Peptides against a protein of PDB entry 4N78. Designs and how they scored, part 196

Target 1, 186 residues: chain A of PDB entry 4N78
Amino acid sequence: HFQVICRLLGYQGIAVVMEELLKVVKSLLQGTILQYVKTLMEVMPKICRLPRHEYGSPGILEFFHHQLKDIVEYAELKTVCFQNLREVGNAILFCLLIEQSLSLEEVCDLLHAAPFQNILPRVHVKEGERLDAKMKRLESKYAPLHLVPLIERLGTPQQIAIAREGDLLTKERLCCGLSMFEVILT
Target 2, 155 residues: chain B of PDB entry 4N78
Amino acid sequence: MAELQMLLEEEIPGGRRALFDSYTNLERVADYCENNYIQSADKQRALEETKAYTTQSLASVAYLINTLANNVLQMLDIQASQLRRMESSINHISQTVDIHKEKVARREIGILTTNKNTSRTHKIIAPANLERPVRYIRKPIDYTILDDIGHGVKW

## One batch from the design tools (peptide; made by RFdiffusion4, then SolubleMPNN)

Design b2_p21_7_s1 (from b2_p21_7, 9 letters changed)
Fold by OpenDDE base, seed 2:
Structure b2_p21_7_s1 (fold): chain B 186 residues (1-186), chain C 155 residues (1-155), chain A 21 residues (1-21)
Amino acid sequence: as target 1 above (186 residues)
Amino acid sequence: as target 2 above (155 residues)
Amino acid sequence: MALEFLQKMIELQQEALEAAA
C-alpha cells in the first residue's frame, strides 16, 4: 500500500501529505495532549514512594492502583487522550513507512538508471586478476549505453540540455543523503 | 513550405485535370480509330494504326498517373515530416515542463528533509580474524547472581 | 476505354480471321 501511495503521489503529493500530517500532529500535541498532560500532572500524587517489598506483588499493585485511582478512573484519558496518542503514533509510523517505501522506489530507480549513467557496480575480483582491468572492460562494455554522452554527440542543443537536466534529477535522490523522518521527530 | 504548397495548389490539381483531359482525348482517339477502321479499305493498316494510337495513349495515361502518384507521395512525405517535427517540438516542451514540475516538487519535499547524519560509521574493518562464532552455550541464568542486587531479602 | 477499344478491335480481328478461314 505504501509503495502504491508513493508512486501515485510522487514527491509533490508526499510533501503535501507530510505537511498536513505535521500540522495535525502539532495540533494534537500542543492542544489536547498538552491539556491532558497538565491535568494528569495536577492529579498525580505528589509523593509516590515505593512500597516495601514485604507487601508482595499483589500488595504493591494495590498500592499503586490506589495511588493512581483518580487517573485510572479518568474515563477521558482512555477515550480521548490515548486515542490522540494513537493518532500521533500512527502519523509517525505512516511517515516512517512512506519514507522507507520512497527510499525503495528511489533505489530501484537509481539501479535502473545506473548502466546509463556510468555507475558501475564493484566487480568481484578473483585472485590474480587486476580490478582495474576488469573495471575498464566493464566500462567499455557499457560505454555505448551512456545516455548523456550519446546525446551530446548526436543530439540537438535542446536535447542535450534536457538530457543533462534529466540525468542530474535522476542521480539526485532523497535516499542518497536526506531524511524526512528525522524532521518529523524534531 | 513552398514545395508543399506547390504540390497542393498546382501540381496535384494540375495532374488531375490532365488525367481528365486525357480521358476526353482518348475518347476522341477511339472514335477516330473506330471510324477509320470501318471506312478503310485496308483494314489491316487501320488496325495497326489503332494499335499504335492505343499504345501511345496508354503510355501517356500511365505517365500521367505515375506523375500524379509520385506527387501525392511526395506531398504525404512532406506532411509526415512536418508532423514529426511538430511532435518533436511538443515532446521537448513537455519534457521541459516535466523537469520544471519535478524541480518544484523536489524543492517542496526538500524542505521536509534533513541531511542524514552519516555518522562515519568507522569502516567496520572486518576483524582479520573472523572470531569463530562462539557457539552460544546457553548457560543457565544463575539468578543467584541477582540476589545481591536490589532490596531483596539477603539471606 | 482504350483497353476496351483494343479488346474490341482484337475481337473484331479474330472474327475476321475466323471468317476468312
Scores: peptide ipSAE 0.019, ipTM 0.719, DockQ to the pose 0.007
Fold by OpenDDE base, seed 5:
Structure b2_p21_7_s1 (fold): chain B 186 residues (1-186), chain C 155 residues (1-155), chain A 21 residues (1-21)
Amino acid sequence: as target 1 above (186 residues)
Amino acid sequence: as target 2 above (155 residues)
Amino acid sequence: MALEFLQKMIELQQEALEAAA
């Protein structure tokens, strides 16, 4: 699904969605969540001493349950605050999955374009074969597929310009060095 | 453009007119030949004359048809070439627009990105003394150790 | 009509040539 979304929206659509999600997340964090956190901080017990270990895990749990009873019983916390936190979490996950899906699509594009851009994979060399000779043979095999040089030789100036720009756009992908998700986390 | 215009306005209409005129002329020739054959004392000569006129007329018509057909074909070829040029121009514009849109889109998404911090993989300095891998013997977790801790207050 | 006539005349000529051979 995320791959389809990426294909459908493209870079522009993804950008718009991400911007809007950031706004939503910001609104949730700075608005409702912040307010609840402030309220929770106000009602938080000022003195919360560690109970003695002798009470065991159940006793310690009961102690904290008693100390936090007012917070636990705060119904709006569960219905509103936790829901907002879920929304934020979903937004983060959405962004992550979109970026991953986009990266996969970009990698696929790069791989598909590679033979046309003189980007050849390193070929596994069997024992006794010279890597250089094999690479040269491969280069020679794919040389006719090099799009930009071909167009430079046969095309009009306008076609050459378009080909160069297209080549550049094909090479410059987000997955090569940029992260969207890191921006979202900041 | 001038050639196409000449074909459309002069050559093709002219060829059509010529064919029409030729048709009228053929009718006259046919009438003449028929009358000449009927009136002539030398029927053999009249027939040979008719044959000559018929051959000439057919050759003329064939030539006119061929000329017209060639002009029409030439016209179509020119038009096809013009359409191809137009298509090429449109495609060029389309590609330019697409590239521009893509650049804009990339700028827009680009502002939402940051450079991937290549986490310098801290070279895990292998400790000099490789402690012999202590064979992890899975000791079953004895949960009975927890039995004494949790006895709640008997009310 | 003229073309049909000419065609018929040609046919007749061919028939005559065939009959004379």
Scores: peptide ipSAE 0.018, ipTM 0.715, DockQ to the pose 0.008
Fold by OpenDDE base, seed 1:
Structure b2_p21_7_s1 (fold): chain B 186 residues (1-186), chain C 155 residues (1-155), chain A 21 residues (1-21)
Amino acid sequence: as target 1 above (186 residues)
Amino acid sequence: as target 2 above (155 residues)
Amino acid sequence: MALEFLQKMIELQQEALEAAA
């Protein structure tokens, strides 16, 4: 699903969705969640000491239940605060999954473009073969597919410009060095 | 452009008119030949004259048709070439717009990105000595170690 | 009509040539 979303939205659509999600998350964090956290901090027992082990596990549990009774019985905590936290969590997960899916799509694009951009995979060298000779042979084999040099030789100035720009856009991908998810976490 | 205009406005209409005129002339020639054959005392001479006129007329019509056909073909070729050029221009504009949109989109999404901290992947240098898989001896967890941690009574 | 006439004249000539052969 996320791959399809990435394909449909493209960079522009993803940017818009991410911006809106960030706004929502910010609103939830600075608004409702912050207010509930403040309220919880006010209601939190100022002194909560560990009971003596002599009370056993049931006694210790009852002690904490009693100390935290006001928090546990706070109905809005379960219905509103936890729901908001879930929404924030879902937003974070969504962003992560979108970035991962986008990275996969970008890698696929790079791989598809590679033969046309003189980007060759490192060839596995069997024992006794020279890596350099194999690479040269591979380069020679794919040389006729190099798009930009071909267009530079055969194309109009406008076509050359478009080809160069297209080549640059194809090579420069977010997955090569940029992270959206890190921005979301900050 | 000038050539196409000449073909459309002058050559093709002119060729069509010429064919029409030729048709009218052929009818006149036919009438002449028929009358000449009927009135002539020398039927053989009249027939030879008719053959000559027929050959000339057919050659003329064939030439006119060929000329007109070639002009029409030339017109179509020019139009096809113009369409191809227009298509190319539209494609170039479209590509330019797409590139621009892509650049804008990348800038927008770029604002939402930061440089990946290349965590110095500590090259997990595989220890040269594969430590023999120490047979996981389930040592019973001695929970008594935790007896001194907390409010336990030191006896 | 003129072309038909000319064609007929050619046909008649061919027939006459065949009849004279």
Scores: peptide ipSAE 0.017, ipTM 0.713, DockQ to the pose 0.007
Fold by OpenDDE base, seed 3:
Structure b2_p21_7_s1 (fold): chain B 186 residues (1-186), chain C 155 residues (1-155), chain A 21 residues (1-21)
Amino acid sequence: as target 1 above (186 residues)
Amino acid sequence: as target 2 above (155 residues)
Amino acid sequence: MALEFLQKMIELQQEALEAAA
């Protein structure tokens, strides 16, 4: 699903969606969540000492339940605050998954374009074979597919310009060194 | 442009008119030949004359048709060339616009990105034993596996 | 039209041939 979304929206659409999500998250955090956090801080027990280990796990749990009774009984915490936190969480996950999906698409594009851009994979060399000779053969094999040189030879100046720009845009992808998710976390 | 205009305005209409005129003339020639044959005491001579006129008329019509056809073909070729040029121009504009849109889109999304901190630390320790590239044995794709998938007509 | 003319000429030729026999 996320791959399809990435393909459908493209960079522009993804940017718009991400911006809107960030606004929503900001609104939730600075608004409702902040208010509830403040309220919770006020009702939080000032002194909560660790009970003695002798009470065992059930006794310790009961102790904390008693200490946090006012918080547990705060119905709006479950219905509103936790819902908002879920929404924030979903937004974060959405952003993460979009970035991952986009990166995969970009890598695929790079791989598909590679033969046309004189980007050749390192070939496996068997014992006794010269890497240089194999690479040269490979280069020679794919030389006719090099788009920019081909257009430079056969095309109009305008076509050459477009080809060069297209080549550059194809090579430069977000996955090469940029992260959106880090910005979202910040 | 001048050539196309000449073809459209002069050569092709002229050729059509010539062909029409030829039709009228041929009818007259036919009538003449018929009458000449009927009235002539020397039927053999009249026949030979008719043959000569027939050959000449055929040649003339053939020439006119050929000329007109060639002119029409030439016109079509020129028009086709013009259309191709126009198409090329449109494609060029389209590509330029697409590139521009892409650049804008990349700028917008770029604002939402930061540089990946390549922490130098995790050296992808290449496994010491480079697993021998498993020789990709191209197993023929058994397409029969797909025979049960889909509502295709089982023959 | 040319075909009709040719056909007519052929007919005339046939008539002439028939008359000449």
Scores: peptide ipSAE 0.016, ipTM 0.713, DockQ to the pose 0.009; fails the geometry check

Design b2_p21_7_s2 (from b2_p21_7, 8 letters changed)
Fold by OpenDDE base, seed 2:
Structure b2_p21_7_s2 (fold): chain B 186 residues (1-186), chain C 155 residues (1-155), chain A 21 residues (1-21)
Amino acid sequence: as target 1 above (186 residues)
Amino acid sequence: as target 2 above (155 residues)
Amino acid sequence: MALKHLQMMIELAQESLEAAA
């Protein structure tokens, strides 16, 4: 699903969704959640010491239940506050999954474009073979596929300009050094 | 442009008219040949004349058809070339617009990104000595070891 | 049409000549 969303929305659509999601999260955090946290802080026992182990597990449970009775009985905490926290959590997860899905798509695009952009993987060298010689052979093999040099040689000035810009846009991807998720956590 | 216009306005219509006129002329020639054959005392001569006129007429029509066909083909080639040029222009415009849209989109999403702190993860230098995977020997968890840790009831 | 007519005339003439011969 997230892969499909990424493909459908593209960079622009993802940006819009992320911005709106951040607004929602901010609203939830600064509004409802903050209010509930303040209320919870007010009703929180000022002194909550660990009971003696001698009371046993049931006694300890009863102790904490009694100390937290006002919090446990606060019905809105479960229905509203926890729901809002779930929404925030879901939003965070959504952002993470979108970024991961986008990264995968970008990597795939980079891999598909690589032969046309003179980006060759490091080849495995068997014992006795020179890496440089093998790489040179590989470069020679894929040289005819280099799109920008080909267009520079055969194309019009306009085509060359477009090809260069397209090449640059293809090479520059978010996954190469940018993170959206880190911004969301900030 | 001038060549295409000439083909469309003059050469092709002219060729069509010429073919039509040729039809009328052929009918006259046919009538003449028929009458000549009927009236001639020398039937052999009349036949030879008919053959000559027929050959000439066929050659003329063939020439007219060929000329017209070539003009039409030339017209089509010119039009095809024009269409290809237009297509190329449209494609260039489309690509330019797409590039622009992509740049805008990237700026927008870029605002929502920060540089990945590639913590120079120190090259985990694979320890030269790959410690042999110590076969996980499932030692029974001796829970008594935890008896002294924490508020556990010393029995 | 005219060419077909001419062709027919030629064919008829040839047939007539062959028959006379």
Scores: peptide ipSAE 0.000, ipTM 0.721, DockQ to the pose 0.007
Fold by OpenDDE base, seed 4:
Structure b2_p21_7_s2 (fold): chain B 186 residues (1-186), chain C 155 residues (1-155), chain A 21 residues (1-21)
Amino acid sequence: as target 1 above (186 residues)
Amino acid sequence: as target 2 above (155 residues)
Amino acid sequence: MALKHLQMMIELAQESLEAAA
């Protein structure tokens, strides 16, 4: 589903969605969540000492339950605050999954375009073969697929210009050095 | 452009007019041949003359049709070529616009990105002495060690 | 995202080849 969304929205659509999600998250964090956190801080016991281990696990649990009774009984915390936290969590997960899906798509695009752009993978050399000779053979094999040189030789100036721009856009992808998710976490 | 204009304005209309005139002339020739055959004492000669005129008329019409057809084909070829050029031009403009839109989109999404800290993969310098992989002897986790810590009911 | 730009380049190459031909 996320792959389809990425394909449908493109870079522009993804950017718009991400910006809007960030606004929503910011609004939730600075608004409702902050208010609840402040309220929780006010009702939090000022002194909460660890009970003696001699009371056992049930006694310790009961102690903490009693200390946090007012918080647990706060109905608005469960209904509103937790819902907002879920929304924030969902937004973060959405952003993560979109970025991952986009990265996968970009990598696939790069791999598909590579033979046409004179981008050759490092070939495993068996013992006794010269790496240079193998690379030269590969270069020769894929040379006819190099689109930009072909267009530069046979095309009009306008075609050449468009081809060069297209080549650049094909080579440059976000996955090569950029992360959106790190910005979201900050 | 001049050739197409000549075809559209002069050659093709002229050819159509010539063909129409030929039709009128054929009617006159037919009338002449009919009258000549009726009035002639030598029917064989009149018939031969009619054959000659018919052959000539058919040849003339065939020539006119062929000429007109060729001119129309030439016109269509020129127009097709012009359309292809126009299509190519429109496509190039469209491509340029798409490239621009893509650049704008990439700038917009780029604002939402930061550089990946390529953690320099510390070249794990393989220690020179390949210490023999200590055979991970799966020691069974003896859970009995935990028996003394819990107030477990001594069965 | 379709390999739009690659497709574009392929199309341009084809056009160039056809024109040279």
Scores: peptide ipSAE 0.323, ipTM 0.781, DockQ to the pose 0.738; fails the geometry check
Fold by OpenDDE base, seed 3:
Structure b2_p21_7_s2 (fold): chain B 186 residues (1-186), chain C 155 residues (1-155), chain A 21 residues (1-21)
Amino acid sequence: as target 1 above (186 residues)
Amino acid sequence: as target 2 above (155 residues)
Amino acid sequence: MALKHLQMMIELAQESLEAAA
C-alpha cells in the first residue's frame, strides 16, 4: 500500500503530506500533550523509588501501576492525551513507512536505469578470469544502450539538454544520502 | 513550404481538372468511334481506329491518375512530416516543463530531509548508584488542576 | 515511481536515431 501511495503522490505529493503531518504533530505536541505533561509532572510523585529487583518484572510493574493508578484512572488523560499520542505515533509510523517505500522504489529505479547510464555492477570474478577483461566485455555489450552519448552524437542541442537533465534526475535520488525520518524526530 | 503550397494550389487542383477534362474527352472519343464505325464502309479499319483511340485514351487517363495519386501522396508525406516536427516540438516543451516540475518537487521534499548521520549508538550508561527506596506516602492527586486543560465541558 | 525520466531519454534517443536514419 505504501509503495502505491509513493507512486501516486510522487515527490511533490509526499512532500505535501509530510509537511501537513509535521504541522499536525507539532500542534499536538505543543498544545494538548504539553499541557497534560506539565500537569502530570506537577502531580507526579516526587519520590518514586525503584522497588528491589527481588520483586521481579511483574512485581515492579505492579508497584508502578499502583503508584500511578490515580493518574491512569484519570478519564481525560486516557481519552484525550493518549489519543493525541496515538495520532502522533501513527503520523511517525506513516512517515517512516513512506520513506522506506520511497527508498525501495528509488533503488529499483536506479537499478533499472543503470545499464542505460553506463553504470555497471561490479562483477564477481571467478578464479582465473581477469576482472578488466570481463568489465570491458560488459562495457562493450551495454555501450549501445548509453543514451546520453547517443543523443549527444545524433540529437539536436535541445534534445541533448533535455537528455542531460533527465540523466541527472535519474541518477540523483533521496536514498543516496537523505533521510526524512530524522527530520520528523527532530 | 513552397513545395507543399505548389502541390495544394497548383499540382493537385490542376491534376483534378485534367482528369475531369479527360472524362469529357473520353465521352467525345467514344461518340466519335461509335459514329465512325456506323458510317464507315470499312468496318475493320474503323474497329482498328477505335482500338487505337481507346488504348491512347486509357493510357492518358492512367497517366493522369498516377500523377495525381503521386502528388497527393507527396502532399500527405510533407504534411505528416510537418506534424511530426510539431509534435516533437510540443513534446520537448512538455519534457522541459516536467523536468522543471520535478526539480521543484525535489527541492520541496529536500527541505524535509537531512543527511543520514551514522549516529554512533551512544551506550545508555545505567546510573551506578541505585538510590535506596524511600517509603511512598500516597498523597491524593487533585485532578481539578486539569479541568482547564482540553476540550472538556466547563461546568 | 515510473521511470519517467528514463523513458524520456529513451524516446529522445529513438527520435535522434530516426532523424539520423
Scores: peptide ipSAE 0.306, ipTM 0.778, DockQ to the pose 0.808
Fold by OpenDDE base, seed 5:
Structure b2_p21_7_s2 (fold): chain B 186 residues (1-186), chain C 155 residues (1-155), chain A 21 residues (1-21)
Amino acid sequence: as target 1 above (186 residues)
Amino acid sequence: as target 2 above (155 residues)
Amino acid sequence: MALKHLQMMIELAQESLEAAA
């Protein structure tokens, strides 16, 4: 689904969605969640000492339950605050998944385009073969597929310009060194 | 353009007119041949003459038709070539626009990106400036992302 | 998004080849 979304929206659409999600997240965090956190801080016990371990896990739990009774019983916390947190979480996950999907698509594009752009992967060398020789053979094999040089040789100036731009856009992708998700987390 | 215009305005219409005129001429020839045959004492000679005129007339008509047809074909070829050129031009414009749109889109998404931090440290270092210019860092393509997908070559 | 630019380049190459032929 996310792959389809990425394909459908493109870079622009993804950007718009991400921006809006970021706004939503910020709004939730700085608004309702912050307010609830402040309220919770106010009702937090000023002094909460760790009970003795001799009380056992049940006793300790009961102690904390008693100390935090007002917080636990705060109905709006469960209904509104947790819902907002879920929304934030979902938004974050959405962004992550979109970025991952986009990255996969970009990598696939790069891989598919590579033979046409004189980008050859490092090949496995069998025993007795020289890497350089093998790479040269590969280069020779794929040389006719190099589109930009071909167009530069045979094409019009306009075609060459378009081809160069296309080549650049094909080579430069977000997955090469950029992350959107990191921005979302900040 | 001049050639096309000449074909459309002069050659083809002229050829059509010539073909129409040929009918009148053919009729005259036919009448002549008929009369000649009737009046001639040597029917064999008259017949041979008729055959000759018929052959000549047919040849002339065939020539006119062929010429006209070739002119029409040439016209169509020129028009087709013009259309192809126009199509090419439109396509190049479209491609240019698409490239531009893509660049804009990349800028837009780029402002939402930061450099990938390779540091293992979980410290979410908030990049100071959220709006980073879309600098596509030409880093080597990490193809390992696909290693987990399918039975492909482990890079 | 899939390989639009590559496709574009291929088309340009084809056009160039056709023009050269």
Scores: peptide ipSAE 0.326, ipTM 0.773, DockQ to the pose 0.810

